# Ledger of designs, part 89: peptides against a protein of PDB entry 5B16

Target 1, 136 residues: chain A of PDB entry 5B16
Amino acid sequence: TPSRINHNERLEFLGDAVVEFLTSVHLYYLFPSLEEGGLATYRTAIVQNQHLAMLAKKLELDRFMLYAHGPDLCRESDLRHAMANCFEALIGAVYLEGSLEEAKQLFGRLLFNDPDLREVWLNYPLHPLQLQEPNT
Target 2, 136 residues: chain A of PDB entry 5B16 as posed
Amino acid sequence: TPSRINHNERLEFLGDAVVEFLTSVHLYYLFPSLEEGGLATYRTAIVQNQHLAMLAKKLELDRFMLYAHGPDLCRESDLRHAMANCFQALIGAVYLEGSLEEAKQLFGRLLFNDPDLREVWLNYPLHPLQLQEPNT

## One batch from the design tools (peptide; made by RFdiffusion4, then SolubleMPNN)

Design b2_p22_6_s3 (from b2_p22_6, 11 letters changed)
Fold by OpenDDE base, seed 1:
Structure b2_p22_6_s3 (fold): chain B 136 residues (1-136), chain A 22 residues (1-22)
Amino acid sequence: as target 1 above (136 residues)
Amino acid sequence: SEAERQRRLQEIKELLDKLAAE
């Protein structure tokens, strides 16, 4: 049986992929005219440690981290990195134990505080040009 | 409406632009 650390690292690995995938898919559908460079820029911004740490804070993971690992997290950058990893592990666990849809919903709820923007992010109808892609 | 959706998309884009600038 792997250690808790090993298990968490594996979950981080999985969660990283899930976050990357969800972000990519949503950006692709939401911005059909945006070039690859722009899509990549937004994806990087969304999945960067600083942003994921902010999302983790919404889940109060900072309180958990400081309680459990406070002495080991002397620098703010260390805390952000740890929180980002913890967030990835959480998403990985939600995907593993639940579903991609559940991971999607959780991620979307955290990405946008505005429910109207959240709704657009989570519910994207196919653009007419996207429907025509098979013919191009 | 589609108009509302486009306005919301623009707002999302602006938020993402700010995020990318960090």
Scores: peptide ipSAE 0.672, ipTM 0.948, DockQ to the pose 0.892
Fold by OpenDDE base, seed 2:
Structure b2_p22_6_s3 (fold): chain B 136 residues (1-136), chain A 22 residues (1-22)
Amino acid sequence: as target 1 above (136 residues)
Amino acid sequence: SEAERQRRLQEIKELLDKLAAE
């Protein structure tokens, strides 16, 4: 049986992939005319540690991290990195124990505070060309 | 409406642009 730390690292590994995948899919559908470079730029922006840490803060993971690892997180950058990792692990756990849809919903709720923008992010119509291959 | 959707998309893009600039 793996240690909790090992388990969290595995969840982080999974969550990292889920976050990146979800981000990629949504960007692809939302911006059908945006070239790959632009899509990649937005993806990088969304999944970068500082942004994921911001999302983690919305879940008060910072308080958790300080409670659990305070003495080892003296630097802001260390805390940010740890929070980002913890967020990924959380998403990984949601995916593992729930579904991709549940991970999608959680991620979307955190990405946008504005419900109208969130709705667009989560509920996009398929582009005409995408209708030909809806599962791609 | 489609117009509203486009407005929202533009707002999302603006937010992403800001995020990308960080």
Scores: peptide ipSAE 0.673, ipTM 0.948, DockQ to the pose 0.918
Fold by OpenDDE base, seed 5:
Structure b2_p22_6_s3 (fold): chain B 136 residues (1-136), chain A 22 residues (1-22)
Amino acid sequence: as target 1 above (136 residues)
Amino acid sequence: SEAERQRRLQEIKELLDKLAAE
């Protein structure tokens, strides 16, 4: 069996894909008039390490990281990078042992502190033109 | 309402714009 480190890296790999996918889907539906370049820009912004680290902090993963890896995380940039990786691994684990829906809910809750914005993000009702796409 | 939804979407976009500018 893989080491704990290898397992975490595998979860990170999976979580990275899940975060990318969820982000892509939500952006696609929420902004039907936004061109691909704009969608890609927002996706990059959402999934960048700096942002994921901020989301991880909401889960108090910073405390965990400092406890587990304090000596190696003296620099803020190192902590941020580690936090982002840890967050991806967490999302990967939630997806793996739970579901994509659970990952979606967790991610959405963290993305927006404002519950009204969160609701829009999570529900993203289909635009009329999007509803007609299957007929094209 | 749809109007409220659009307002919220705009707020989301503004937040994303800020995030993209970082």
Scores: peptide ipSAE 0.670, ipTM 0.947, DockQ to the pose 0.893
Fold by OpenDDE base, seed 3:
Structure b2_p22_6_s3 (fold): chain B 136 residues (1-136), chain A 22 residues (1-22)
Amino acid sequence: as target 1 above (136 residues)
Amino acid sequence: SEAERQRRLQEIKELLDKLAAE
């Protein structure tokens, strides 16, 4: 059985892929006229460590990180990187123990503070066979 | 409405533009 450290690293690996995938899919469908370069730019912006660390702060992971790893984190950049990794591990855990949908919901709730924007992000059709959103 | 959705999409794009500029 892997150690807890190894388990967290594996969760981070999984979470990285989930965040990347969810971001890619949503951008692809939300912006059908945006070229690949633009899509890639937005994806990079969303999944960059600095941004993920900001999302992690919304979950108060900074308090956890400083408590658990304070002696190992002497630079703010190190803290951001660690928080981003922790965030990925969390998303990985949500996917593993729950579902992609649950990971999607959590990620979307954190991405946008504005509930109207969140609704558009979360509820946009992500598959060609899904029913189109009513024209309201 | 579809018009409102489009406005929201534009707002999302603007937020992403800001994020990409960081």
Scores: peptide ipSAE 0.674, ipTM 0.946, DockQ to the pose 0.882; fails the geometry check

Design b2_p22_6_s4 (from b2_p22_6, 11 letters changed)
Fold by OpenDDE base, seed 5:
Structure b2_p22_6_s4 (fold): chain B 136 residues (1-136), chain A 22 residues (1-22)
Amino acid sequence: as target 1 above (136 residues)
Amino acid sequence: MEERRRKLREKILELLDKLAAE
């Protein structure tokens, strides 16, 4: 029987893929003239542990981590890594129990505090047949 | 949308710079 830890690690595995996929898709469509190297660079910035940990702070996962592990996570790098993993597990859970759309919405809301940028990220057409926004 | 895309790009680049500096 799988332990809670095993389940969380599995969710992390799934969430990692979801975060990378969503990021890749959005970058691909948002920046049609950007070459692969640039896309990869942007993706790396968005999905790396340090950034995911920042997103995790918006969900107050740091408070949870410090409560649960306390002195084990007193080191800044250890806390960031744990928070990133927890964030991935959360996204994995949202995808698993909800949908890719819900994962996209949550991730997008956390990516940008600026409502205009958030709007562009979340609502940029991801399908050729979708209605395009004005070129503004 | 183009102007907003530019701003989005700038934001991502700022993120890159921030993360690289840490």
Scores: peptide ipSAE 0.447, ipTM 0.888, DockQ to the pose 0.348; fails the geometry check
Fold by OpenDDE base, seed 3:
Formats: structure tokens, sequence, C-alpha cells
Structure b2_p22_6_s4 (fold): chain B 136 residues (1-136), chain A 22 residues (1-22)
């Protein structure tokens, strides 16, 4: 229905901002010596539609999209774009109904298959009052 | 931390290369 479509588009709008913010914050603290240009490049790589579509596939959103919107997704590029939008809407919903922390956890779990990298991404100190991690 | 940071950077750079190739 039109109302459902509008709701999903609004969630996508919110989710886009959340993904952008979380990525920016983590990169900022994780790479303290990286200049703005480098930070921006890394962020773009992480949050671009093509990558978000890859993350969406981990949640089997491709199966959902083909089932629900198959006639509109005849091209692979169209599917990727739709999957990225759906992923953003999901993150937006998690933030809206839960918290930024919950969105952070979900996003971080999907970003890295390597558990060590996942741990660093999710638990790297993000506040001056937090204790610094060991130099490992 | 430093070694893991290096690995994270490497992963992101690999992602850049992969996405650029597609």
Amino acid sequence: as target 1 above (136 residues)
Amino acid sequence: MEERRRKLREKILELLDKLAAE
C-alpha cells in the first residue's frame, strides 16, 4: 500500500543516517592518524549501496526481495539497489524501535566475518573516559 | 590493537578494490 511504501522510505532515510554516523564514529576513533580524505574514502566504501547489498545478502534479503518484488527487479543492479535500501530501512527500524547500540551491534556483526576484526570494530574505545585497549 | 588496526585497514582497502572492480 502507499502508506507502507512511505513508511519504508522514511525508515530508509533514517537508516542511511545511522549507518553513516556509526561508520564515521568508528573510523574516527579506529584510525586517529588518518586524514579526512582517507576517512571519507573508507566511509564511502563501507556505506555505498554495493557494499550494503552484500551485507543484506547475509540476512537473505535477496530471497525476500525477489519473492516480494521480482517483477520490478529484472536487472542485477536494480536488485542491489533495492537490497541496499532495504538494509538501510532495517537499520532504521532497529534504531527506532530499539537503540543506537542495537543498530551498532547488528551492523558490526555483519561488517566482518572475522571474529577478531568484529571484536575490535564493536568494542574499540569511543569515549575519552573509557579505558584504552591493550596495544595488540 | 595496532596489528588488528592494520588488518582492519587492509580489509577496507580490499573492499575498495573489490567494489571498484565490479
Scores: peptide ipSAE 0.457, ipTM 0.891, DockQ to the pose 0.307; fails the geometry check
Fold by OpenDDE base, seed 4:
Structure b2_p22_6_s4 (fold): chain B 136 residues (1-136), chain A 22 residues (1-22)
Amino acid sequence: as target 1 above (136 residues)
Amino acid sequence: MEERRRKLREKILELLDKLAAE
């Protein structure tokens, strides 16, 4: 059995892929006229460590990290990086133990505080077997 | 839908600006 640290790193690896995939797919369908460069820029903004750390803060992972590793994370940049990694591991765990849908829902809830924008984000893309939402 | 998409785009752009400023 791998160490807890090793396991968390593996979950981070998985979560990073899930976050990037979900972001890519949703951006692709939400912005059909946006060129590749724009899509890539938007994706980078959403999935970069600095932003993921902001999302992690909504889950109070900063308090958790400071509780567990306070003396080692006195520098803000170190804390942000650790929080981003922890967030990815969390998404990875949700995907692994739950589903892609559950990971999508969690990620979407954290991405936007505006419930209207959240709903728009979470509804893209729609699987062919899913009912299409009304034009809004 | 277009209006909501516009708002979403604006939020992402705001995020870009915020992150670039830090």
Scores: peptide ipSAE 0.442, ipTM 0.886, DockQ to the pose 0.308; fails the geometry check
Fold by OpenDDE base, seed 1:
Structure b2_p22_6_s4 (fold): chain B 136 residues (1-136), chain A 22 residues (1-22)
Amino acid sequence: as target 1 above (136 residues)
Amino acid sequence: MEERRRKLREKILELLDKLAAE
């Protein structure tokens, strides 16, 4: 049986891929005229540790991190990195125990506080045969 | 959709600015 540390690292590995995949797919369809370099730049902005840490804070992971790992987190940058990793592990766990759809829903709900943007992100058609864009 | 896409772009640009400031 792998250690808890190894398990969390594995979940982080999986979650990192899921977050990046979901981001990539949604950006691809939401910005059909954006070239690869632009897509990659947008993706980097969304999945950067600072941003993932902000999303983690919405889940109160900061409280958890300070409780469980406070002595090891002396710098703000260390906390952000740890929170980002923990967030990825959480997404990985949601994917593993649930589904990609559940991971998508959770991630999307956290990405946008604006309900209109959230709706667009979560429900934008992700298949060419299903493409139906609203005029708003 | 274009208006929403514009707002989404603005959000992403804000994130880019934060990244650049780090």
Scores: peptide ipSAE 0.446, ipTM 0.887, DockQ to the pose 0.296; fails the geometry check

Design b2_p22_7_s1
Fold by OpenDDE base, seed 4:
Structure b2_p22_7_s1 (fold): chain B 136 residues (1-136), chain A 22 residues (1-22)
Amino acid sequence: as target 1 above (136 residues)
Amino acid sequence: KNDEILEELKEKIKKLYEERKK
């Protein structure tokens, strides 16, 4: 059996893909007229470690990290990186043990504090040309 | 910076909300 560390790293790997996928899909549908460069810019901003760490903080993962790894996290950058990784692992676990829908809902709730923005993010309209996209 | 990009995104989504609200 893999160590817990290896398991977390594997979950992080999976979670990274899930976060990337969800972000890409939602941006794609929300902004049908936005060029690839713009989509990529928004995606990068959403999935970068600094932002994911902020999302992790909403789940109080900072407290968890300081409790569990405080001596090893003397620098803010180290904590941020660890929190981002932990967040990815969490999303990976939610997807693995639950569903993509559950991961989507959790991610959406954390992305936007404003319920109106959250609703738009989670319930985007389908563009006619986007109806031909493959099933996920 | 990245924070500005995120704020821009939120503003764009807000506009979508307002359009849908009408």
Scores: peptide ipSAE 0.658, ipTM 0.942, DockQ to the pose 0.928
Fold by OpenDDE base, seed 3:
Structure b2_p22_7_s1 (fold): chain B 136 residues (1-136), chain A 22 residues (1-22)
Amino acid sequence: as target 1 above (136 residues)
Amino acid sequence: KNDEILEELKEKIKKLYEERKK
């Protein structure tokens, strides 16, 4: 329904900001000597639709999208875009109904298949205010 | 290009992990 679609679009809007924020914060702390251009380059790569679609596939959102919107996803590029948007909506929902910490954990788990890299990403020192953020 | 950048990032993080392991 149009109402459901509109709701998802709003969650996508929120999720996009959360993904960009988390990415920015972690990159900032992980690479204290990296210039702004380098940080921006990595952020862009992480949050691009192609990459987010890959993360979405780990949650089997491709199957979900084909089930729900198969006829509208005749092109691979359309599927990738839809998957990326759906992923953003999910992150937005996790943040909204849970917390930034929960969104961070989910996002980090999906970013890296290698558990060692995941640990570095997730457990790098963050700002104290983020560590003290109350759960929603 | 995007894949190459992501691989570069992973390599940088891997180096950080190795440094922590020491």
Scores: peptide ipSAE 0.660, ipTM 0.942, DockQ to the pose 0.887
Fold by OpenDDE base, seed 5:
Structure b2_p22_7_s1 (fold): chain B 136 residues (1-136), chain A 22 residues (1-22)
Amino acid sequence: as target 1 above (136 residues)
Amino acid sequence: KNDEILEELKEKIKKLYEERKK
């Protein structure tokens, strides 16, 4: 039986990819005229540890982390990094045991508190030119 | 910096919402 740590690290690996993928896809469709550099800038902002940690707080992962690893997370930066990793692992788990759609929904719900923005993010319009690449 | 970028993103998305609303 693989160790829990190993499992979490693997989930984190997967989750990192899922988060980046979802972010990339949504940005790509939302902003069809935005150049790669701009897309990358937004993606970076979304997937940064600071931001993911904030999303993790919405799931109260901070309380969990402090309880389970408090002494090891005495620095705010350490806690932030740990929460970000935990968040990635969570998304990875949701994808693995659920579906990409479920991961998408969860991620989207956390990304935006504003339901209107959330709706746009989750249900982005397809640009006519993008219809030629629907599987992107 | 990151917060500013995220806010910019949200504003852009908000504009998209407004456009959809029309």
Scores: peptide ipSAE 0.652, ipTM 0.940, DockQ to the pose 0.926
Fold by OpenDDE base, seed 1:
Structure b2_p22_7_s1 (fold): chain B 136 residues (1-136), chain A 22 residues (1-22)
Amino acid sequence: as target 1 above (136 residues)
Amino acid sequence: KNDEILEELKEKIKKLYEERKK
């Protein structure tokens, strides 16, 4: 049986993929005319450690991290990195124990404070050309 | 720059929201 640390690392691995996937899918459908470079730029901004750490702060993970790992997180940059990893692990756990839909809902709630923007992100309109794509 | 990109994204999504209202 893997240790708690190993389990967290595995969850981070899973969560990283889930966050990347959800972000990619939503951007793809929201902006059907946006070129790959633009899509990649937005994705990078959403999933990079600095932003994920910000999302983690909304869940008060910073307080948790200081409680559990305070002595090792003296610098703000170290805390941000740890918080980003913790956030990924959390999303991974939500997906694993719940569903992709639950992970999607949680991520969307944290991504946008504005409920109108959140609604658009979670329930994007389909472009006519996208309607012809297989939904596997 | 990350904050600027995120703000740009939010503005683009906001435009989509306004379009839905029409």
Scores: peptide ipSAE 0.656, ipTM 0.941, DockQ to the pose 0.922

Design b2_p22_7_s2
Fold by OpenDDE base, seed 1:
Structure b2_p22_7_s2 (fold): chain B 136 residues (1-136), chain A 22 residues (1-22)
Amino acid sequence: as target 1 above (136 residues)
Amino acid sequence: SLDEILKELEERVRKLYRERKE
């Protein structure tokens, strides 16, 4: 059996891919006329450590970090990086133990505080040309 | 900046919401 650290890093690896995938798919369908550069700009903003740390804070992972790793996280940048990693591990765990749908719902709920925007993100309208493509 | 990009994204999603409601 792997150590706690190794297992957490493996979950981060998985979670990173899930976050990247969900972000990419939703952006792709939401903005069918947006060029690759624009899609990449939004994706980068959503998945970078600074933003993931903000999402982690909504789950009060900052309190968890101070409890578990406080002495090692005296700098703001260190805390942010650790929170982002923890968030990735959490998403990875949700996907692994649950489903991609559960990961999608959790991620979407955190991305937008406005429930109307959440609905658009999670239930995006299909462009006429997208009707010929898989939507799941 | 990150905040500016995220705000722009939010506004674009809001626009999609309005269009869907029409």
Scores: peptide ipSAE 0.677, ipTM 0.947, DockQ to the pose 0.915
Fold by OpenDDE base, seed 3:
Structure b2_p22_7_s2 (fold): chain B 136 residues (1-136), chain A 22 residues (1-22)
Amino acid sequence: as target 1 above (136 residues)
Amino acid sequence: SLDEILKELEERVRKLYRERKE
């Protein structure tokens, strides 16, 4: 049985891919006329550790990390890195134990504080399950 | 900077929102 740390690292690996995929797909559909360089710039900004740490803070993961790993997080940069990794692990877990749609919803809800902007983001694209079950 | 890029993105998404409501 893998250690809890090993399990989190594996979930982080999965979550990293999910976050990048969701980001890429939504940017692609939201901005059909934007060149690859522009898409890549926004993706980099969204998925880099500094931003993911900001999203993690919305879930109060900073408090969690300091509680669980305080002695190892003496620098702000270390905390940001740990928070970003933890966030990816959470997204990975949501995808693994739930669905891509659930991961999409969670991620989108955290990306923007404005619910109107969340709606725009989350509508691109409409998930296949939503197409099949439009009233869900 | 990260903040500048994210702000630009937010404004672009907001523009899309306004266009959808028109």
Scores: peptide ipSAE 0.676, ipTM 0.947, DockQ to the pose 0.845
Fold by OpenDDE base, seed 5:
Structure b2_p22_7_s2 (fold): chain B 136 residues (1-136), chain A 22 residues (1-22)
Amino acid sequence: as target 1 above (136 residues)
Amino acid sequence: SLDEILKELEERVRKLYRERKE
């Protein structure tokens, strides 16, 4: 349905920004001594389609995609891209209908299977030199 | 590779976890 596609594309647009933002903020605070290049490397790894598709698979979006769009997803790269887009749309929807906090929680839960690492990611220590920065 | 970078990130986060618990 064109209307659904349009809505999903808009959600993807929003979700892409949210995922990028959350990733950037958390990396920034987690690694205060890491140079921009290192931060960018981790961010790229986290937000690229291959990884987002992995996160989407944890939500079983792959099964949904194959069911709904199987004929268009014959190639692995196509499926991966579609799953990444769906994941972005989901995050966008969570942010839109819920909050940034809810999006953060969902994203963090999927990023790390280990609850200890998840806790660190979500509740990163604030470096004293970062106290002058806005809370984000 | 993606897996290597993500693994490195995970190890760095794990290090932070250990440091917080000490």
Scores: peptide ipSAE 0.674, ipTM 0.947, DockQ to the pose 0.921
Fold by OpenDDE base, seed 4:
Structure b2_p22_7_s2 (fold): chain B 136 residues (1-136), chain A 22 residues (1-22)
Amino acid sequence: as target 1 above (136 residues)
Amino acid sequence: SLDEILKELEERVRKLYRERKE
């Protein structure tokens, strides 16, 4: 049985892939005419630690981190990195113990505060040229 | 910046929403 630290790192590994996958799929379907460079730019912005930390803050993971590791996370960059990792582990856990759909819903709710934008993100239109893509 | 890119994305998604509702 792996240690808690090892387990969290493994969940982070999984969550990182899930976040990137969900982001890629949704961007791909939402913007069928956007070139790869544009898609990559948005993906990078969404999945980078700075943004994931912002999402983590919505779950009050900053309070959790400061409570558990306050003295070790005095630097903003350190806290951001830790929060991003924790967020990835959380998404990984949701996927592992729940489903991809549950991870998708959670991620979407955090990405956009506006429910109208959430609807678009979560219920992306299928382009005729994209119908051959595998189900997510 | 990150905020600018995310804001741009948000506006593009909003545009899609408006188009779907029209």
Scores: peptide ipSAE 0.678, ipTM 0.948, DockQ to the pose 0.926

Design b2_p22_7_s3
Fold by OpenDDE base, seed 5:
Structure b2_p22_7_s3 (fold): chain B 136 residues (1-136), chain A 22 residues (1-22)
Amino acid sequence: as target 1 above (136 residues)
Amino acid sequence: ENDRILAELEERLRELYEQRKA
């Protein structure tokens, strides 16, 4: 039986991929005229540790991290990194135990506080020119 | 810089939202 830490690291690995995948898919469909570089720029901004840590704060993971690992996370940058990793692990767990849809919904809810933006993000229309692409 | 990019993203999403409702 793997250790809990080992399991979390594996979940983080999975979650990282899920977050990147979801982000990529949504951006791709939302902005059909945006070049790859622009898509990548948005993706990078969304999935970088600083942003994921902010999302993690919405789940109060900061309190948990400080409680469990306070002495090791005295630096703000260390805390952010740990929170981002924890967030990835959480998304990985949601995907693993639930579904990609559930991961999508959770991620989308956290990405935007504004319900209008959330709606757009989660319910992106397929552009007519994208209909020939795989429905992902 | 990251904040500016994310803000731009939200602006673009807002535009899409308005287009849907128009």
Scores: peptide ipSAE 0.695, ipTM 0.952, DockQ to the pose 0.907
Fold by OpenDDE base, seed 2:
Structure b2_p22_7_s3 (fold): chain B 136 residues (1-136), chain A 22 residues (1-22)
Amino acid sequence: as target 1 above (136 residues)
Amino acid sequence: ENDRILAELEERLRELYEQRKA
């Protein structure tokens, strides 16, 4: 039986993929005319540790991390990295115990404080040109 | 730099929102 740490690392592994996937899918459909480089740029910004840590802070994961690992997280960079990892693990857990849809909704709610932007992110029509492409 | 990129993303999403309600 893996340790709790190993379990969290596994969840992080899964969550990382889920976050990347959700981000990629949404960007792909939202911006049908954007080249790969542009899509990748947005994705990188969204999934960067600094940004994920900010999202984690909205869930007060910083308080949790300081409580559980305070001595190990004296540096802000260490805390940020840990929070990002914890956030990924959380998303992984939501996906694992719930569904991709639940992970999508949670992620979307955290990505944008503005409900209008959140709505756009979560609910996008398929562009007519995208209908001509094979389903992946 | 990342903040700028994220801001740009939000701007583009805002544009999409405005297009939808127009």
Scores: peptide ipSAE 0.698, ipTM 0.953, DockQ to the pose 0.906; fails the geometry check
Fold by OpenDDE base, seed 1:
Structure b2_p22_7_s3 (fold): chain B 136 residues (1-136), chain A 22 residues (1-22)
Amino acid sequence: as target 1 above (136 residues)
Amino acid sequence: ENDRILAELEERLRELYEQRKA
């Protein structure tokens, strides 16, 4: 229905912002000496449709997409784009109905299969000024 | 290219992990 499509597009809009924000924040704290260009390079790689589609596949969204929209997804590139959008919508929904923390945990879990890397990503060191003023 | 960048990121994270454990 048009209303459902509109809802999905709105969730995608929200999810895109959440993914972008979380990625930016984590990179910023993880690499305090990395210049803006380097931060942007990693962010771009993380949030690109190709990568988000891979994350979506971990949730078996490809099966869902083929079931619900198979006739319109004849090409691999079309499926990839649709999966990326669907993934963003999912993150948007998690944030909307849950919290930013829940979105962060889900996103981090999917980003890295290695639990050690996942732990580093999710538990980044705070900036020295924040350590001095944790509640500010 | 994207895969290379992501691999580099993982290596950087691994370095951070090792630093925390040392």
Scores: peptide ipSAE 0.694, ipTM 0.952, DockQ to the pose 0.905
Fold by OpenDDE base, seed 3:
Formats: C-alpha cells, structure tokens, sequence
Structure b2_p22_7_s3 (fold): chain B 136 residues (1-136), chain A 22 residues (1-22)
C-alpha cells in the first residue's frame, strides 16, 4: 500500500473518532432529557457515510476525488464512501495539526446551512475540558 | 430514513433557537 494511502487511512481513523466525539458531546448537552437511544439515533445519522459525503461536497471534495481517483470511483456508492473517508481524514488532520476547537468549528459550520441552527449547535455550553486543547 | 432523522434534528434545534430568542 502506498505511503500516502496509509497516511490518509490513519488520519481517517483519527477523524472518525473526533467526529463521533464532537457529535456525541454536542448532542448530550443540547438534549439533556433525551434517552441514549435517541442520542445514538441522531449520532448515527450525523456520522454515517451518506451524510459525511454531503458535508464533503460542501468543500468540493467530490471534484478533488474525481480528479485524483476518477477511474476507481465509477460507482456513486464508491464516490460517497471515498468522500466520507476523505472528510474524516480532513477532520483528523485539522485536529492533529490544529486543535479540537478548530475541528469543532469546521464541523459545526458544515453541519448546518442555516446560521441559526449553526449558532445553536456551536454555542451551546460544553464541558469545560473541551476548552483545554490536548497537546498535539 | 436518515434524512428524516436529520430533519427532525434540525426542527429540534430550531425550537431551541426560538427559546433562546424569547
């Protein structure tokens, strides 16, 4: 496996965890009376490949993927999966090279086109430890 | 199914937004 692919897969692994963590934390605080099942349902919908691919499209990653890997993406499902993976890798990279806060802001900005909903998502009180960036 | 769930989420967030404005 080419080194570039291995690097992206590692970033994807990290990004997957970051996306799931951020989603979980925000849902937890936004809906204090919602049971685990409801929280999990929203989380699943947010982090699934179909949705992440849609977020990736907002960054025009579809154009990037077709440019870089066009012959390997003859199926729409393949493109969607690749875009979702690329999005996770991007979030992983932002976290790794930047901070959790930066990852949170980027992810939140993409989650909702409506600025009002974005404000609710991003500006809800979070756990104090999230203000403490891990040393990366 | 997933689109429905996401739409529901947005509606709930809208409710929270309106509550903050009031």
Amino acid sequence: as target 1 above (136 residues)
Amino acid sequence: ENDRILAELEERLRELYEQRKA
Scores: peptide ipSAE 0.697, ipTM 0.952, DockQ to the pose 0.862

